# Peptides against a protein of PDB entry 8YVU, part 128

Target 1, 39 residues: chain A of PDB entry 8YVU
Amino acid sequence: PQLCYILDAILFLYGIVLTLLYCRLKIQVRKAAITSYEK
Target 2, 160 residues: chain B of PDB entry 8YVU
Amino acid sequence: TWLTVLKKEQEFLGVTQILTAMICLCFGTVVCSVLDISHIEGDIFSSFKAGYPFWGAIFFSISGMLSIISERRNATYLVRGSLGANTASSIAGGTGITILIINLKKSLAYIHIHSCQKFFETKCFMASFSTEIVVMMLFLTILGLGSAVSLTICGAGEEL

## One batch from the design tools (peptide; made by RFdiffusion4, then SolubleMPNN)

Design b2_p20_3_s4 (from b2_p20_3, 12 letters changed)
Fold by OpenDDE base, seed 3:
Structure b2_p20_3_s4 (fold): chain B 39 residues (1-39), chain C 160 residues (1-160), chain D 39 residues (1-39), chain A 20 residues (1-20)
Amino acid sequence: as target 1 above (39 residues)
Amino acid sequence: as target 2 above (160 residues)
Amino acid sequence: as target 1 above (39 residues)
Amino acid sequence: LLILLLFLLTTLLLQETQQL
């Protein structure tokens, strides 16, 4: 049971990090699309 | 471009707050429906006895709704109202986290005192279940607070 | 304890889905960067 | 899990917005 809670915490942290990375990547895609449209 | 991105982020954060509030309300309702908290000895469900899932859910829902309305109408008075509501929701979220931490500590202490080796004992099962629900509620509250704070910062940036 | 394991399973599944989405988005960013360089 | 679900939902909404 203690291992389960630790695993939940790790998975939760991993999910947050992936979410932040995905948001950053999405912003980059949008910036690239805007730059391509201005050219 | 940045303003449009921020607007979409604000709407998303508002929806996130509403969803978090709804989940907290659902958990509160389910726990209240399945468990007679009034007859449970001890402070294992102190957060539920305090009504946190209900009032916390209401505050987050109001904050999220006001944020969405403020973003859509672009009215200065709505921006101030949303900022005020988000600030109040952030304070409520912080208070909720504190209550949940206290409840978690009590639940853990209860489990430790009763040496809950037998999960099938009613008291141990209830304490374990309470701990799990409180942890879930704590995570949801942290998420709600994060969204409320983000919306508050965005609203403060628009007033400047 | 059983709820913890269910939560772990959901978090794990979500982590996999996010990883796949992140990979797809990363490929899109790379394609957009290449297209911007050819212009 | 909920944040992750919200992120997935946001990603789906953004995919729909890109398809429009």
Scores: peptide ipSAE 0.526, ipTM 0.811, DockQ to the pose 0.250; fails the geometry check
Fold by OpenDDE base, seed 1:
Structure b2_p20_3_s4 (fold): chain B 39 residues (1-39), chain C 160 residues (1-160), chain D 39 residues (1-39), chain A 20 residues (1-20)
Amino acid sequence: as target 1 above (39 residues)
Amino acid sequence: as target 2 above (160 residues)
Amino acid sequence: as target 1 above (39 residues)
Amino acid sequence: LLILLLFLLTTLLLQETQQL
């Protein structure tokens, strides 16, 4: 059971990191779309 | 700009904050309904005794609602109000995290002292249950704080 | 303890879904970058 | 989509919390 809680914490942290990376990537896509429209 | 992205997601962040607040409130209510926290020895439920699930949920809900209203009306006075509420919610979230960490430490210490090999002992069960709930509340508080901070940054960017 | 394992399963599934979404978004960014370079 | 993802994440976290 203790290992399970540790795993939950790691998976949660991973989820946060992935969400942040996804946000960054989404912003990059939006920036790329804007630059393509201004051309 | 980053601000434009945050602005587009502001309504969602507000909804997420409200949802997180409602979840925290639900957990608080369930714990209060199932457990007589007043009769539990020790500080295992210190976060509940402090009323954190309730006031935290209220602050997050108000912050989220103000953020949504501010976004919809696009009025400068509402932006300031939302920024203030989000800042207050962020502070409340930080305080809540601190309380939850303290509670978690106490719960873990209790479990360690009792060497709870027998899960069926009422005290061990309560300590484990408290630890689980505190961990959940901690995660929800982190999510709420993240949303409130994001909304605060968005609001601050609209004032500049 | 059983609940912890269920949580792990959900977090794991969420992590997989996020990874897939991230990969898709990364591919979109790359495609957008290529189209901007050809312009 | 990010909103939906965050909502799904929150829902998953909620489900996880209910499972705990």
Scores: peptide ipSAE 0.544, ipTM 0.829, DockQ to the pose 0.060; fails the geometry check
Fold by OpenDDE base, seed 5:
Structure b2_p20_3_s4 (fold): chain B 39 residues (1-39), chain C 160 residues (1-160), chain D 39 residues (1-39), chain A 20 residues (1-20)
Amino acid sequence: as target 1 above (39 residues)
Amino acid sequence: as target 2 above (160 residues)
Amino acid sequence: as target 1 above (39 residues)
Amino acid sequence: LLILLLFLLTTLLLQETQQL
């Protein structure tokens, strides 16, 4: 049972980190698309 | 372009907040249906006794709905209202997290005192189940708070 | 304990999906960067 | 997930419009 809770915490943290990284990457893609459209 | 992107993100965050609120409400109702909390002695279900799943879910739902409506109507008064609701929801979420942490500490202390090696004892099972539900609610509340804060930042950015 | 395992399964699935999406997005960013460099 | 899905959908639509 303790291992399950630890796994939940790790997976939750991983999900948050991935979401943040995804948002950053999404912003980069959008910036790249804008710069490509202005050329 | 940036504003339109932020608006789409706001709508999604609002939907996420509503969904989180609904899940919290569902958990609250399930726990209330399965467990007669009124007959349970102790502080194991203190968060449920305080009605947190209910009022927290309502606050998050209202905040999310206001955010979606504000985004759709693009009216300055609605933006302010949404910002206010999101701020209130964020405060409610923070308070909820605090209550849940306190409940978790009490539940953990209870489990420790009773030396619940035998999970099959009804009291130990109920305490463990309560802690599990409270942890889930804590995670949902953190997610809801994150969405509400994000919406608040976006709304504040639109007012500037 | 059963609820914990269900949560773990959901979070794990979410993490996998996010990872796949992140990888796809990363590939797109790289492709966009290469295309921008060739122009 | 919904933002991610919407983003995927928008990226797919953008990719389709660029092919067009």
Scores: peptide ipSAE 0.493, ipTM 0.791, DockQ to the pose 0.098
Fold by OpenDDE base, seed 4:
Structure b2_p20_3_s4 (fold): chain B 39 residues (1-39), chain C 160 residues (1-160), chain D 39 residues (1-39), chain A 20 residues (1-20)
Amino acid sequence: as target 1 above (39 residues)
Amino acid sequence: as target 2 above (160 residues)
Amino acid sequence: as target 1 above (39 residues)
Amino acid sequence: LLILLLFLLTTLLLQETQQL
């Protein structure tokens, strides 16, 4: 049971990190799209 | 540009396969160090008894290494070798997932039979631990299979 | 304990979905970058 | 970014391995 909760914590942290990376990448896509429309 | 992207993706997938393989091996080693699986009565550790963490890890490691080498050298013979290794690794991963699912079902059945309300009982703790390890191994195997299949598709696309 | 395993499964699925979305978004960034260089 | 993701994945997996 304790190992399961530890795994949950790690997976949760991983999910948060992936979400942050996804958000950063989404911002980059938007910036790239804006730059392509200004040309 | 697409080819450079695919190369970076292949290298990433290869590293992911090696990492997945190493983790599977580490889990296998830890479980074998803590428990003598050969003497455990029942099918709770059937995936470990089958040696999946070891041979599966070897297949994924070889596939990942060959993929990385193939990308770096960009030689036709290495591409074919990597494709073959990735295909073999994908088959091994699929077989491993099947074994792990069977083991997971047996472990869950064992937990259900023993009515494990008290986790402090040695049998219930062992069954719970086995289930946790098998689930982790299943996740790692799915990741390894996903990487191997992706590399196989990329390699097949280069041969066409 | 059962809730922990269910949470692990949900978090793992979420991680896979986020990885796929991240890959798709990365492809979009690359396509947007290519389109910006062709202009 | 993919290398960073691999590094994060590797770090997470290493942490999981150390916790076992």
Scores: peptide ipSAE 0.543, ipTM 0.828, DockQ to the pose 0.061; fails the geometry check

Design b2_p20_4_s1 (from b2_p20_4, 12 letters changed)
Fold by OpenDDE base, seed 4:
Structure b2_p20_4_s1 (fold): chain B 39 residues (1-39), chain C 160 residues (1-160), chain D 39 residues (1-39), chain A 20 residues (1-20)
Amino acid sequence: as target 1 above (39 residues)
Amino acid sequence: as target 2 above (160 residues)
Amino acid sequence: as target 1 above (39 residues)
Amino acid sequence: LVLILLLLTTLLLLEIEQLV
């Protein structure tokens, strides 16, 4: 059970990091789309 | 541009596969060092008894290495070899997942039978630990299979 | 303990889904960059 | 691709951390 909680903590941290990266990528896609539309 | 992207993806997938293999091997060695699996009653560690962490790690490592080499040398014969190795690794991964699922079911059944309400009981602790390790190994195997399949698709696309 | 394992499974699935979405988003960024370069 | 690599490396690191 303790190992499971540690795993949960790691997976949770991973999920947060992935979410942040996804958000950054989404912003980049939006910026790229805007620049493509202005061209 | 697409080729350069695919190349970087292949290399990354290969590295991921090797690393996954190493992790699986590390898990296997740690479990073997801490627990004498041969003396454990029941099928709690059936995946370990089958030697999956070892042979699976070897297959994934070979597949990853071949993929990296194939990508670096850009030779048709190496691409075919990598495709073959990736296919073999994918099959091995699928087999490993099956073994791990069976092990997980047995471990869960063991926990259920022993009514593991008390964590401090040695048997319950071992069963719980086994289940955790098997789940982790299952995740690693899925990742390895995903990488191997991806590399196989990439290799097949290049031959086509 | 059972809840912990369920949480692990959910977090793992979430990680996979996020990875797939991230890959799709990255492909979109690349496509947008290519189209922007051809203009 | 680098971000996917980072994600996968992070996943791998997470797997390693889970292994340790």
Scores: peptide ipSAE 0.555, ipTM 0.835, DockQ to the pose 0.086; fails the geometry check
Fold by OpenDDE base, seed 3:
Structure b2_p20_4_s1 (fold): chain B 39 residues (1-39), chain C 160 residues (1-160), chain D 39 residues (1-39), chain A 20 residues (1-20)
Amino acid sequence: as target 1 above (39 residues)
Amino acid sequence: as target 2 above (160 residues)
Amino acid sequence: as target 1 above (39 residues)
Amino acid sequence: LVLILLLLTTLLLLEIEQLV
């Protein structure tokens, strides 16, 4: 049971990091799309 | 091109397979270092006692490496050979994952037989720890299976 | 303890979904970069 | 752990791409 909680904490942290990376990547895609539209 | 995207996906899946195998190996090593399996009564760690995490991880790693190498060596003069190697690697990876799932199911069944009411007892703690490790290995196996299936589909698509 | 295992499963599934979405976004960024370079 | 694996795989792929 204690190991389960540790695993939950690791998975939660990983989920947060991936969400942040996803948001950053989404912003980059939007910027690239805007630049391509202006050309 | 679609082929370039598929190639990158295959390489990514191959690396994922290798990484999954490495993590399984690491877990096996950690379990062996922390727990003296020889002193544990019962078959709770039968999969570890058989060395399955080690040989299974090695087999899966070899399959992943072969897949990556085959994908990277996509030369015009070796197209057929590369395709054959990729297909063989995908089949080997799928087989390795299947064996891993079977062993995980067996290990889980043995652990579940040990119903522990008191978690503070050393035996119950070991059984719970084993169950948790088996669950983690099961999740890793599912990821590995997903990658192997994807690689197999990509390889089959290239042959058609 | 049962709730911990359920949470692990949910977090694991969430992680897989986020990874797939991240891969898709990364491919989109690469495609956008290639299109901008050819112009 | 799968997410960590995918992240590690992505990082490993990035390192391989930089090495090649």
Scores: peptide ipSAE 0.549, ipTM 0.832, DockQ to the pose 0.187; fails the geometry check
Fold by OpenDDE base, seed 1:
Structure b2_p20_4_s1 (fold): chain B 39 residues (1-39), chain C 160 residues (1-160), chain D 39 residues (1-39), chain A 20 residues (1-20)
Amino acid sequence: as target 1 above (39 residues)
Amino acid sequence: as target 2 above (160 residues)
Amino acid sequence: as target 1 above (39 residues)
Amino acid sequence: LVLILLLLTTLLLLEIEQLV
């Protein structure tokens, strides 16, 4: 049970980090698409 | 550029596979060192008794290493070797998942039979611990299988 | 403890999905970069 | 599992660094 809670905490942290990275990448893709549209 | 991307992905997948193998091996060694599985009553650690962490780790490690070497050397024979190793690793991963599911069922059955109302009872603690380890190993096996399948697809794409 | 394991499974699945989405997004960024380079 | 996730995250970060 303690290991499960530790795993949950780490997976949660990992999920947050991945979400942030995904958001950043999504913003970059959107910026690239806008730049391509303006050309 | 597309080929370079695939190569980078292959390296990443190979590293992931090696890492998964190392973690499986570490878990196996830790469990074997801390617990005398041979003296544990029941089939709670059936996956460990079957030696899955060991052989699974070996298969994943070989597959990952071959994938990385194939990517680095860019030799046709290495690509074929990596593809074969990844296929074998995928089969091993599937077998491992099956064993882990069976172990999980046995562990859950054990917990149910003993009506683990008292967490501090040695039997219930061991069953819970086994279930936790089996779940972790199951996740690792799924990751390993995913990486092996991905590497197999990449390798097949390079052969075409 | 059972809830913890369920949470672990959900977080793990979420991590896999995010990884796949990230890979797809990365491929899109690369395609956009190639298209921009060809112009 | 956590260690795997950390390594995957590290590899992903390295890949992002190479892409940028």
Scores: peptide ipSAE 0.539, ipTM 0.824, DockQ to the pose 0.323; fails the geometry check
Fold by OpenDDE base, seed 2:
Structure b2_p20_4_s1 (fold): chain B 39 residues (1-39), chain C 160 residues (1-160), chain D 39 residues (1-39), chain A 20 residues (1-20)
Amino acid sequence: as target 1 above (39 residues)
Amino acid sequence: as target 2 above (160 residues)
Amino acid sequence: as target 1 above (39 residues)
Amino acid sequence: LVLILLLLTTLLLLEIEQLV
């Protein structure tokens, strides 16, 4: 049971980190698309 | 370009904050409807007794709504209002986390004192359920705080 | 305890979905970078 | 919580589609 709560915390943290990374990557894709359009 | 990205991020964060608030309200409502908190030992549901799911959700909802409105109208007064609301929501989130941590500690202590080896005992079940709900609320509060802080940073960046 | 396991399952599923989305986005960024280099 | 995460993911996807 205690391990379950620890796992929840780890999975939650992982979800937050992945969301942040996804947002950053999305911004990069957008920048790359704009740069390709200007060329 | 950066401003457009920030605006879209603000809208997304605002929606996220509203959704987090709505879930907190839903959990609060469900707990209040299913459990008579007044008959349960006060320490197990201290966060609910404090009304955190309600006032916290209101603050997050207002912050999210103001952020969306500020983005849409692009008025200076709305930006300031959004920044103020986001700051208030961040403070509310921090307070909520503190209350939830205290509640979690009390719930865990209660479980430990009663030596709840048998989950099927009504008291132990209620304490365990309370702990689980508090943990879920804690996660939601952290998400709400994260969104509020992000919106605050974005709003501050627009004022500079 | 049972609710904890349900939460773990949900968080795990969410993590998998986010990972897949991240991988797809990463591939798109790489393709965009290659296309920009060829121009 | 799952519904929030799903909604958040959907919103992120919609933003990505608008960005592309």
Scores: peptide ipSAE 0.538, ipTM 0.823, DockQ to the pose 0.329; fails the geometry check

Design b2_p20_4_s2 (from b2_p20_4, 13 letters changed)
Fold by OpenDDE base, seed 5:
Structure b2_p20_4_s2 (fold): chain B 39 residues (1-39), chain C 160 residues (1-160), chain D 39 residues (1-39), chain A 20 residues (1-20)
Amino acid sequence: as target 1 above (39 residues)
Amino acid sequence: as target 2 above (160 residues)
Amino acid sequence: as target 1 above (39 residues)
Amino acid sequence: LILLLLLLTTLLLLEIEELV
């Protein structure tokens, strides 16, 4: 049971970090697409 | 371009706050519907007894709605209102986190004291269920606080 | 306890999906960067 | 940006659904 709660916390933190990284990466893809369109 | 990105981020953060608030409200209503908190002895549901799911949800919802409206109307007075609401929501979120942490500590202490190895016992089940809900609400509150702080920073940046 | 395990399963699935999406997005960014470098 | 917002909203909804 304690391991389950610890796992939930780790998975939640991982989800937040992945969401942030995904957002950053998506912004980079969009910037790259805009730069490619302007060339 | 940067301003447009920031505006879209603000709207998203506002929606996030509203959604977080709605989920907190849903959890509050479900717990109140399933469990008669008034008849539960102890501080296992102290956060619910304090009405946190309700007032916290209201504060986050108002903050999110004001942020969205402020962004859409681009009026200076609405920006200030949104900033104020976001600040209030951030304070409410911080208070909520504190209450939830206290509740979590009490619930965990209860579980440890009663050596709840048999989860099928009504008291142990209720304490465990309360702990689970409190943890979920804590995570939602942290997310809501993060969004409110982000919106506050964005709003403050627009006023400068 | 049962809710914790259900939550763990959902969070785990979410983490896997996010990781896959992140990997796909990262590959797209790399491809865009390579295409930009070749131009 | 709308697609990103939708994706972020979906991710957030999923995170929230995971929290529920």
Scores: peptide ipSAE 0.548, ipTM 0.823, DockQ to the pose 0.065; fails the geometry check
Fold by OpenDDE base, seed 4:
Structure b2_p20_4_s2 (fold): chain B 39 residues (1-39), chain C 160 residues (1-160), chain D 39 residues (1-39), chain A 20 residues (1-20)
Amino acid sequence: as target 1 above (39 residues)
Amino acid sequence: as target 2 above (160 residues)
Amino acid sequence: as target 1 above (39 residues)
Amino acid sequence: LILLLLLLTTLLLLEIEELV
């Protein structure tokens, strides 16, 4: 059970990091889309 | 453009396979270092007793390396070799998943039989730990299989 | 303990979904970049 | 893709560090 909680913590951190990366990528896509429309 | 994307995907998948292999090997070595699996009664560590972390890691590592090499050299013979290795790795991954599922079932059954309400009991702790490790290995194996299958499909598509 | 394992499964699934979404988003960024280079 | 790979590598390293 303790190991399970540790795993949960790791997976949670992974999820947070992935979410942050996804958000950054989404912002990049939006910026790219805006730049393409201004041309 | 599509070919460039596929090439990058292949490299990524290859690296993912190698990484998965390394993780599996690391888990295997850690479990073997902490626990003498050979002396553990029952089938709680059947996947480890079968040597799956070792041979599975080797297969995935070889498949990943061959995929990366094939992508980098862009040689027809390497593509065929990579396809073969990826196919073999996919089969190995499928077998590994089967073994892990069986191990998981046995581990869960063991936990159920011993009514592991108290995790402080050594047997219950070992069974729980085994279950956790097996689940992790199962996830890694699924990831490895997914990458190997993807690479196999890509390689097969290039040969057509 | 059962809740922990369920949480692990959910977090793992979330990680997979996020990875897929990230890949899709990356493909979109690449497509947008290519379209901007062809203008 | 490189960032994702780096993330996976970092996660792997973290798992290894926790295991060790």
Scores: peptide ipSAE 0.545, ipTM 0.827, DockQ to the pose 0.060; fails the geometry check
Fold by OpenDDE base, seed 2:
Structure b2_p20_4_s2 (fold): chain B 39 residues (1-39), chain C 160 residues (1-160), chain D 39 residues (1-39), chain A 20 residues (1-20)
Amino acid sequence: as target 1 above (39 residues)
Amino acid sequence: as target 2 above (160 residues)
Amino acid sequence: as target 1 above (39 residues)
Amino acid sequence: LILLLLLLTTLLLLEIEELV
């Protein structure tokens, strides 16, 4: 049972980190698309 | 370009705040409907007794809505309103986290005192369930606070 | 304890979905980078 | 609640896609 709560915390942290990374990557894709259009 | 990115981030954060608020309200409603908190001995549901799911959800919802409206209308007065709401939501989130931590400590202490080896005992089950709900609410509150703080930073950046 | 396991399952599913989305986005970024290099 | 979360996530993803 204690292991379950620890796993929840780890999975939650992982979800937050992945969300942040996804947002950053999406911003990069948009910047790349804009740069390709100016070219 | 940077302003457009910030705008998208604000909308996303606003939606996240509204979502977090709705989840908190749902959990609060479910707990209130299933459990008679008034008959539960101890402070296992102290956060619910304090009405945190309700007022916290309202603050986060208002903050999220104001952020979305501010972003859509792009008016200076709305930006200030959104910043104020985000600040209030951040304060509410911090207070909520504090209350939830206190509640969690009390719940854990209750479980420890009753030496709940048998999960099937009604009291032990209720204490365990309360602890689980409080932990979930704590995570949601942290997410809401994170979104509110992010929106506050974005709003402050627009005023500078 | 049972609720903890349910939460773990939900968080795990969320993590998988985010990972898949991240991988797709990463592939898109790589394709965009290759296209920019060929111009 | 899970369905609502999924719906909100989908809406957020759609809004994000429109922005890209």
Scores: peptide ipSAE 0.508, ipTM 0.813, DockQ to the pose 0.218; fails the geometry check
Fold by OpenDDE base, seed 3:
Structure b2_p20_4_s2 (fold): chain B 39 residues (1-39), chain C 160 residues (1-160), chain D 39 residues (1-39), chain A 20 residues (1-20)
Amino acid sequence: as target 1 above (39 residues)
Amino acid sequence: as target 2 above (160 residues)
Amino acid sequence: as target 1 above (39 residues)
Amino acid sequence: LILLLLLLTTLLLLEIEELV
């Protein structure tokens, strides 16, 4: 059970990091789409 | 362009499969090194006793390698071979999942039977640790199966 | 203890889904970059 | 895609490292 809680903490941290990376990538896609529309 | 994208995806899936296989092998070796499975009572480590981390890792590695080779050579005759290998790897992954689920059930049953309220009891700790490792292996096997299935679909799409 | 295992499963599933979404988004960014370079 | 692959691999490795 203690190892389970450690695993939960790690998976949670991983999820947060992935979410941040996804958000950054989404912003980049939006910027690229705007640049293509202005041309 | 679409074929190039698919090719890159196939290579990625192949690499992912190889990586998953390596991780499974590493987990198997670590568990075998830390725990003397032969002295553990019951079927808590049935998946390890069956050698799943080893043969499963080998099957996934072969599947990944064949997928990469098939993609690199871009030969029609290799597409069928790769499809066959990916299908076989998918079946192996499914079998591995089944074994891991059975092991998980046995481990959980062991924990329930011994009323493991005290984490620091050696038997309960080992059972809990085994359960956690089996869960991790199950997740890795699901990822490996997902990659193999994806490669199979890509290969089938190229034949059509 | 059962809740911990359920949480692990949910977090793991979330990680897989985020990884897939991230892959899709990255492919979109690349497609947008290629389209901008051909103009 | 290779960079994404590397990123995904790194994330996967991090997940595995966390699992170990």
Scores: peptide ipSAE 0.542, ipTM 0.825, DockQ to the pose 0.065; fails the geometry check

